# Designs tried in a protein design run: peptides against a protein of PDB entry 5KEZ. Part 98

Target 1, 320 residues: chain A of PDB entry 5KEZ
Amino acid sequence: NVAIYNPFRPWWERYQPVSYKLCTRSGNEDEFRNMVTRCNNVGVRIYVDAVINHMCGNAVSAGTSSTCGSYFNPGSRDFPAVPYSGWDFNDGKCKTGSGDIENYNDATQVRDCRLTGLLDLALEKDYVRSKIAEYMNHLIDIGVAGFRLDASKHMWPGDIKAILDKLHNLNSNWFPAGSKPFIYQEVIDLGGEPIKSSDYFGNGRVTEFKYGAKLGTVIRKWNGEKMSYLKNWGEGWGFVPSDRALVFVDNHDNQRGHGAGGASILTFWDARLYKMAVGFMLAHPYGFTRVMSSYRWPRQFQNGNDVNDWVGPPNNNGVI

## One batch from the design tools (peptide; made by RFdiffusion4, then SolubleMPNN)

Design b2_p16_4_s4 (from b2_p16_4, 11 letters changed)
Fold by OpenDDE base, seed 2:
Structure b2_p16_4_s4 (fold): chain B 320 residues (1-320), chain A 16 residues (1-16)
Amino acid sequence: as target 1 above (320 residues)
Amino acid sequence: SVAEEQYKKFVKLEYE
């Protein structure tokens, strides 16, 4: 991915890829393979956060300022380490003046235009699908168990399916023969917008952002909410079917005061209430549960916003 | 949506 130095190596640089090389602040491919093997050998499975909707921002300077030193040129859409070229992006498909998403009530814009300037891959092309599948298959062959698909809301479900249909079975050294990768898709659907979580049920599980938002209001006792109202928690609260739901109290985005869920989201900063929420989630059978493991950072609030929300995990001079 | 914009707001802050 792009190496960002202002601010100094923020967490979000990870979501601006310039190649599919397993070479980042976390280590090289051999180190990753070693980690996957050690984890699998003790029954811990690895799921990769796969950024496949886009490459880096369109305004990033061309050069070799990347975690693996690969050259890239956003201006010319040149990513030779893949390789991608101008033919592999949705520049001509997006009809907005800026090239960015301008109206989230237009599903076509949401999927065909750039998310905040991030170069949008043409996932309708078999070439692009194949390059992504090769990346994911390499990970599968190493021994990962599945994937979180980043920014799935911004990809057409059919394009995702086409990629998934190219995937290998899981590595038989650790998984039963014929096992399929576990897929969960990040889709923010709090209602009121054209794109629905149900559009993605055919590809795997989806994130249920209503879960953390609603649980937060109950635990905080907002709006007269009572614990007794959790009697029909799950589908009874308007959530997606349990077998399609990936549930969580917080994630890295809304933990920083942005993303889906608003102020109701509970985090480790509210330790007592957070433990109550996580405990309830783990005890309740609804959905597939995900527990956040995070870190503290020096928050500095200005006008209600943390100006240090860019701070990444603890590191040694940029190396994690 | 507001959520998606906030999710990727750092990209804008750096390059716009």
Scores: peptide ipSAE 0.054, ipTM 0.768, DockQ to the pose 0.105; fails the geometry check
Fold by OpenDDE base, seed 1:
Structure b2_p16_4_s4 (fold): chain B 320 residues (1-320), chain A 16 residues (1-16)
Amino acid sequence: as target 1 above (320 residues)
Amino acid sequence: SVAEEQYKKFVKLEYE
C-alpha cells in the first residue's frame, strides 16, 4: 500500500493499495505464510481483509513510496505491479463532475464513482476480476479460510459474484476437500439509502451494522431502552437473517467514531459497558460473531473530534 | 452516508 508520512503511517494507509503484494508494516509474505501455517495447525483460521474495490487515492504522488517499493502513478492510473492501467478504472463510467461519489442516494454513483478519491476499479472487466481472483487465490493457496470484502457496498453484487466464482477451494492440507472460502461483505446499511444488505446475500454473509449501533443504545440505556427489549434480538429488531449476518460490537472505523453507529458504538474505551456488550453478543445465537482486538492510542479531543484518530497499530517495523 | 463522510476526513489528512 501507499506509505503515508503525514500523518505518520496512519492505519488507513492500509486501505490504499498499489499492488497485491503481501508486503506491509504488518509483515512480509514469508512471515504471513508462517503465521497462517502455525495458526491452521492449531485450528485457528485466518480471514483476510481484502481491499478489492479500489486502489490508492487519486491525489497521491506518483513514485515508489509504498510498503513493497512498487512504483505507481495515480494520475495516469498506472499500477504496473498488478498491472492496472487507465482501462481498468471507472473514470469514464462515473458521470459526476468530481469523479467522486457525490450522492449516496444514487446507487450507480456509490458503485461506479470514487469513494473519497480512491481510484475505483472497473470490476465489470474480466481482466480486473481475474487479477483480483489471482490475489485472493494466492491467499487461499497459502491457507487462509476466507475473506472480509472491504467496501462491498461500492461494488456491484454481480461483479463480486463473478470474482468469487473464480476462487479455488480451500487448501486441502488443512480443510476438507471442496471447502469454499468463508465470505463476509462489508455493507453499511442502516436504512435510508438505496443499497441494501440483501443485495449481497447471494455472495455470502453481510456485516450487520445495526447490531452494534442498537446494542450500544440498549446497554447505554439511551432513550429508555431496557435489556428486556432484547427478548427478540436479531430478526425481531429488523436485522438481516441470522444466517446472513456477521455481527460485532465495534470495528476499526466506528471505534474511532467514523463508521456506522455513531456515538452509540461501545469500545474498549468504555471497558465495563463494552464487556457487557461483547458478553451478550457471544452468548446470543444471532449471527456469526466477530470480536475486536484493537490497541490504545493517545486520543486528543478537539471540538469533539479525536485529532489522533489516524494513529496506526503499534509497530516496530521501521523499514517498511 | 455519515460513515463514508467520516472516511473522507482521513483522506484529507493525507494531503495536509
Scores: peptide ipSAE 0.045, ipTM 0.754, DockQ to the pose 0.100; fails the geometry check
Fold by OpenDDE base, seed 5:
Structure b2_p16_4_s4 (fold): chain B 320 residues (1-320), chain A 16 residues (1-16)
Amino acid sequence: as target 1 above (320 residues)
Amino acid sequence: SVAEEQYKKFVKLEYE
């Protein structure tokens, strides 16, 4: 991915890829392979956060300022380490003036235009699908158990399916023969927008962001909410079917208080209430549960916003 | 209803 120095190595630089090389601040491919092997050998499975909707921001300077030193040129859509070229992006498909998503009530913009300048891959192209599948298959062959698909609401479900249909079975050294990768898709659907989490049920599980948002409201006793109202928690609250839901109290995004639940989201900053929420989640049968492991950072609120919400995990001068 | 705030949009708009 791109190496960003202003702000200094933010967590979100990870979501601006320039190649599919397993060469990032987390380590190199050999180290990753070693970790996967060690984890699998003790029954711990690895699920990769796969960023396949886009490459890096269109405004990033061309060059080799990337975690693996690969050259890239956003201006010309040149990513030779893949390789991608101008033919592999949705520039001509997006009809907004800026090339960015301008209206989230327009599903076509959400899927065909750039997410805040992130170069949008033409996932309708078999070539692009194949390059992504090759990346994911390499990971499968290493021994990962599945994937979180980042920014899934920005991809057409059919394109995702086309990629998934190209995937290998899981590595038989650790998984039963014929096992398929576990897929869960990040779709922020709190209502009010045309793209629905149900659009993606055919590809795998989806994130249920209503879970953390509503649970936070209840635990905080906001708006007269009571714990007794949780009697029909799950589908009774309008959530997706349990067998399609991946649930969580917080994630790295909404932990920082922007969107996808807002201020209702409980985090480790609210330790007592957070423990209550996580305990409830783990005890309740609804959905596939995910527990957050995070870190503290020096929060500084200005006008209701944490100006340090970019701060990444503990590191030594950029090295994790 | 009101469209939801997109976190990634907000973050990138502020820091890029």
Scores: peptide ipSAE 0.036, ipTM 0.739, DockQ to the pose 0.131
Fold by OpenDDE base, seed 4:
Structure b2_p16_4_s4 (fold): chain B 320 residues (1-320), chain A 16 residues (1-16)
Amino acid sequence: as target 1 above (320 residues)
Amino acid sequence: SVAEEQYKKFVKLEYE
């Protein structure tokens, strides 16, 4: 991915890929392989946050400032380490003036235009699908158990399916023969927009962002909510079917800012309430649970916004 | 959505 130095190596640089090489501030491919092996050997499975909707930001300077040293040129859509070129992006497909998503009530914009300037891959192309599949298959062959698909809302479900259909079975050294990768898709569906979580049920589980938002409200006793109202927690609250839900109290995004649940989202900053929420989540059968492991950072609020929301995990001069 | 924009605002801020 792009190496960002201002601010200094933020967490979100990881979501600006320039190649599918397994070289990051977390380590190289050999180290990753070693980690996966060691984890699998003790029954710990690895699920990769796969950034496959886009490459890096449109305005990032060309060069080799990347975690694996790969050259890239966003301006010309040149990512030779893949390789991708101008043919592999939705520049011509997106019809907005800016090239970015301008109207989230237009599903085609949401999927065909750039998410906040991130170069949008043309996932309709078999070439692009294959390159992504190759990346994911390499990980599968290493021994990962599945994937979180980042920004799934911004990909056509059919394109995702096409990629998934290219995936290998899981590595038989650790998984039963014929095992398929576990897929969960990040889809922010809080209602009111045309893209629905249900659009993605065919590909795997989806993130249920209503879960953390509503649970936070209940635990906080906001709006007259009571714990007793959790009697029909799950589908009874309008959430997606349990077997399609990936649930969580917070994630790295809604842990910051006011989106996808806003202030109702509970985090480790509110330890007692957070433990209550996480405890409830783990005790309740609804959905596939994900527990957040985060970190403290020096929050600095200016005009209601944490100017340090970019701060990544504890690191040694950028190396995690 | 507002959420996506908020979460990804860092991209705009960094490179615009």
Scores: peptide ipSAE 0.062, ipTM 0.772, DockQ to the pose 0.130; fails the geometry check

Design b2_p16_5_s1 (from b2_p16_5, 9 letters changed)
Fold by OpenDDE base, seed 4:
Structure b2_p16_5_s1 (fold): chain B 320 residues (1-320), chain A 16 residues (1-16)
Amino acid sequence: as target 1 above (320 residues)
Amino acid sequence: KPQIYGFYEAARKKLS
């Protein structure tokens, strides 16, 4: 991915890929392979946050400032390490003036235009699908158990399906023969927009952002909410079917106030309430649970916004 | 008895 130094190596640089090389702030491919092996050997499975909707931001300077030194040129849509070229992006497909998503009530725009300037891959193309599948298959062959598909809301479900159909079975060294990768898709659906979580059920589980948002209001006792109302928690609250839901109290985005759920989201900053929420989540049978492991950073609020929301995990001069 | 309220959704990621 792009190595960003201003601010200094933010967490979100990881979501600006320039190649599919397994060479990042966390280590190189050999180290990753070693980690996966060691984890698998003790029954710990690895699920990769796969950034396949886009490449890096369109405004990033061309060059070799990347975690693996790969050259890239956002301006010309040149990512030779893949390789991708201008033919592999939705520049001509997006009809907005800016090239970015401007209206989230336009599903086509949400999927065909750039997410906050991130170069939007033409996932309709078999070439692009295959390159992504190759990347994911490489990970599968290494021994990962599945994937979080980043920004799934911004990809056509059919395109995702096409990629998933190209995936190998899991590595038989650790998984039963014929095992399929575990797929969960990040889809932000709190209602009010045309794209629905149900659009993605065919591909795997989806993130249920209503879960953390609603649980937060209940635990906080906002608007007269009571714990007793959780009696029918899950589908009874209008959430997706349990077998399609990946649930969580918070994630890295809404933990920073820039994602779905707003102020209702509970985080480790409110330890007692957070523990209550997480405890409830783990105890309740609804959905597949994900527990957030975050970190404290020096929050600095200016005009209601944390100017340090970019701060990533504790690191040594950028190395995690 | 779910109480459904509207929540602000910042669908855009601060990734640039």
Scores: peptide ipSAE 0.048, ipTM 0.737, DockQ to the pose 0.095
Fold by OpenDDE base, seed 5:
Structure b2_p16_5_s1 (fold): chain B 320 residues (1-320), chain A 16 residues (1-16)
Amino acid sequence: as target 1 above (320 residues)
Amino acid sequence: KPQIYGFYEAARKKLS
């Protein structure tokens, strides 16, 4: 991915890929393979956060400022390490003036235009699908158990399916023959927008962002909410079917206070309430649960926003 | 008692 130095190596640089090389601040491919093997051998499975909707930001300077030194040129859409070229992006398909998503009530924009300037891959193209599938299959061959598909809301469900249909069965060294990768898709659906979580049920589980948002309001006793209202928690609250839900109290985005769920989201910063929420989540049978493990950073609020929300995990001058 | 919020944060991700 792109190496960003201003701010200094933010967490979100990881979501600006320039190649599908397993060579990042987390380590190299050999180290990753070693970790996956060691984890699998003790029954711990690995699920990869796969960034397949886009490459890096269109405004990033061309060059070799990347975690593996690969050259890239956002301006010309040149990513030779893949390789991708200008033919592999949705620039011509997006009809907004800026090339970015301008109206989230327009599903076509949400899927065909750039997410906050991130170069949007033409996932309708078999070539692009194949390159992504090759990346994911390489991970499957290493021994990962499945994937979180980042920014799934911004991809057409059919394009996702086309990629998933190219995936191999899981590595038989650790998984039963014929096992399929576990897929959960990041779809932010709190209502009010045309794209729905149900659009993606056919591809796997989806993130249920209403879970953390609603639980936060209840635990915080906002709007007169009561714990007794949780009697029909889950589908009774309008959440997706339990067998399609990936649930969580917070994630890395909304933990920083400006993502889906807003200020209602409970985090480790509110330790007591957070423990209550996580405890409830783990005790309740609804959905597939995900527990967050995060880190503290020096928060600095200006006008209600943490100007240090970019801070990545603890590191020594960029080395994790 | 179900409640559904309809909002979207302008800054979903500060990726660029």
Scores: peptide ipSAE 0.047, ipTM 0.756, DockQ to the pose 0.117; fails the geometry check
Fold by OpenDDE base, seed 2:
Structure b2_p16_5_s1 (fold): chain B 320 residues (1-320), chain A 16 residues (1-16)
Amino acid sequence: as target 1 above (320 residues)
Amino acid sequence: KPQIYGFYEAARKKLS
């Protein structure tokens, strides 16, 4: 991915890929393979956060400022480490003046235009699908158990399916023969927009952002909410079917105060309430649960916003 | 009126 130094190596640089090389601040491919093996051998499975909707931002300077030193040129859409070229992006398909998503009520913009300037891959092309599948299959062959598909809301469900149909079975050294990768898709659906979580049920599980948002409101006792109201928690609260839901109290985005769910989201910063929420989530039989493991950072609020929300995990001069 | 997720996405997917 792009190496960003201003601010200094923010967490979100990981979501601006320039190649599919397993070479990042976390380590190289050999180290990753070693980690996957060690984890699998003790029954801990690995699920990769796969960024496949886009490459890096269009405004990033061309060069070799990347975690593996790969050259890239956003201006010319040149990513030779893949390789991608101008033919592999949706520049001509997006009809907005800026080339970015301008109206989230227009599903075609949400999927065909750039997410905040991130170069939008032409996932309708078999070439692009194949390059992504090759990346994911390499991970599967290493021994990962599945994937979180980042920014799934911004990809056509059919394009996702086409990629998933190219995937190998899981590595039989650790998984039963014929096992398929576990897929969960990040789709932010709190209502009010045309793209729905149900659009993606055919591809795998979907993140249920209503879960953390509503649970936070209840545990905070906002608007007269009571814990007793959680008796029919889950589908009774309008959430997606349990077998399609991946649930969580918070994630890396909304933990920083600017994500889906707003101020209701509980985080480790509110330790007591957070423990209550996580405990309830683990105890209640709804959805596939995900527990957050995070870190503290020096928050500095200005006008209600944390100016240090970019801070990534603890590191030694950029090395994790 | 800004979209509810516009701010979120901008914050999550920042450009350098």
Scores: peptide ipSAE 0.077, ipTM 0.806, DockQ to the pose 0.316
Fold by OpenDDE base, seed 3:
Structure b2_p16_5_s1 (fold): chain B 320 residues (1-320), chain A 16 residues (1-16)
Amino acid sequence: as target 1 above (320 residues)
Amino acid sequence: KPQIYGFYEAARKKLS
């Protein structure tokens, strides 16, 4: 991915890929392979956060400032380490003046235009699908158990399916023969927009952002909410079917206060309430659960916003 | 009314 130095190596630089090489702030491919092996050998499975909707931001300077040193040129849509070129992006397909998503009530814009300037891959192209599948299959062959598909809301479900249909079975050294990768898709659906979580049920599980949002209000006792109201927690609260739900109290986005769920989201900053929420989640049978492991950072609020919400995990000069 | 997700993405993932 792009190495960002202003601000200094933010967490979100990981979501601006320039190649599918496994060289990151966390280590190189050999180290990753070693980690996957060690984890699998003790029954801990690895699920990769796969950023496949886009490459890096269109405004990033061309060069070799990346975690693997690969050259890239956002201006010309040149990512030779893949390789991608101008033919592999939706620039001509997006009809907005800016090239970015301007109206989230327009599903076509949400899928075909750039997410905040991130160069939008033409996932309708078999070439692009194949390059992504190659990346994911490499990970599968290493021994990962599945994937979180980042920014799934911004990809057409059919394109996702086409990619998934190209995937190998899981590595039989650790998984039963014929096992398929576990897929969960990040889709933010709090209602009121045309894109629905149900659009993605056919590809795998989806994130249920209503879960953390609503649980937060209950635990915080906002708006007269009571714990007793959780007796029909799950589908009874309008959530997606349990077998399609990936649930969580918070994630890296909404932990920083601006993601889906707003201020209701409970985080480790409110330790007692957070433990209650996480405990409830783990005890309740609804959905597939995910527990967040995070870190403290020097929060600095200005006008209600943390200006340091970019801060990544503790690191040594950018290396975790 | 701005979408929370869109607002967050614009503020947090785009290079300043």
Scores: peptide ipSAE 0.064, ipTM 0.798, DockQ to the pose 0.372; fails the geometry check

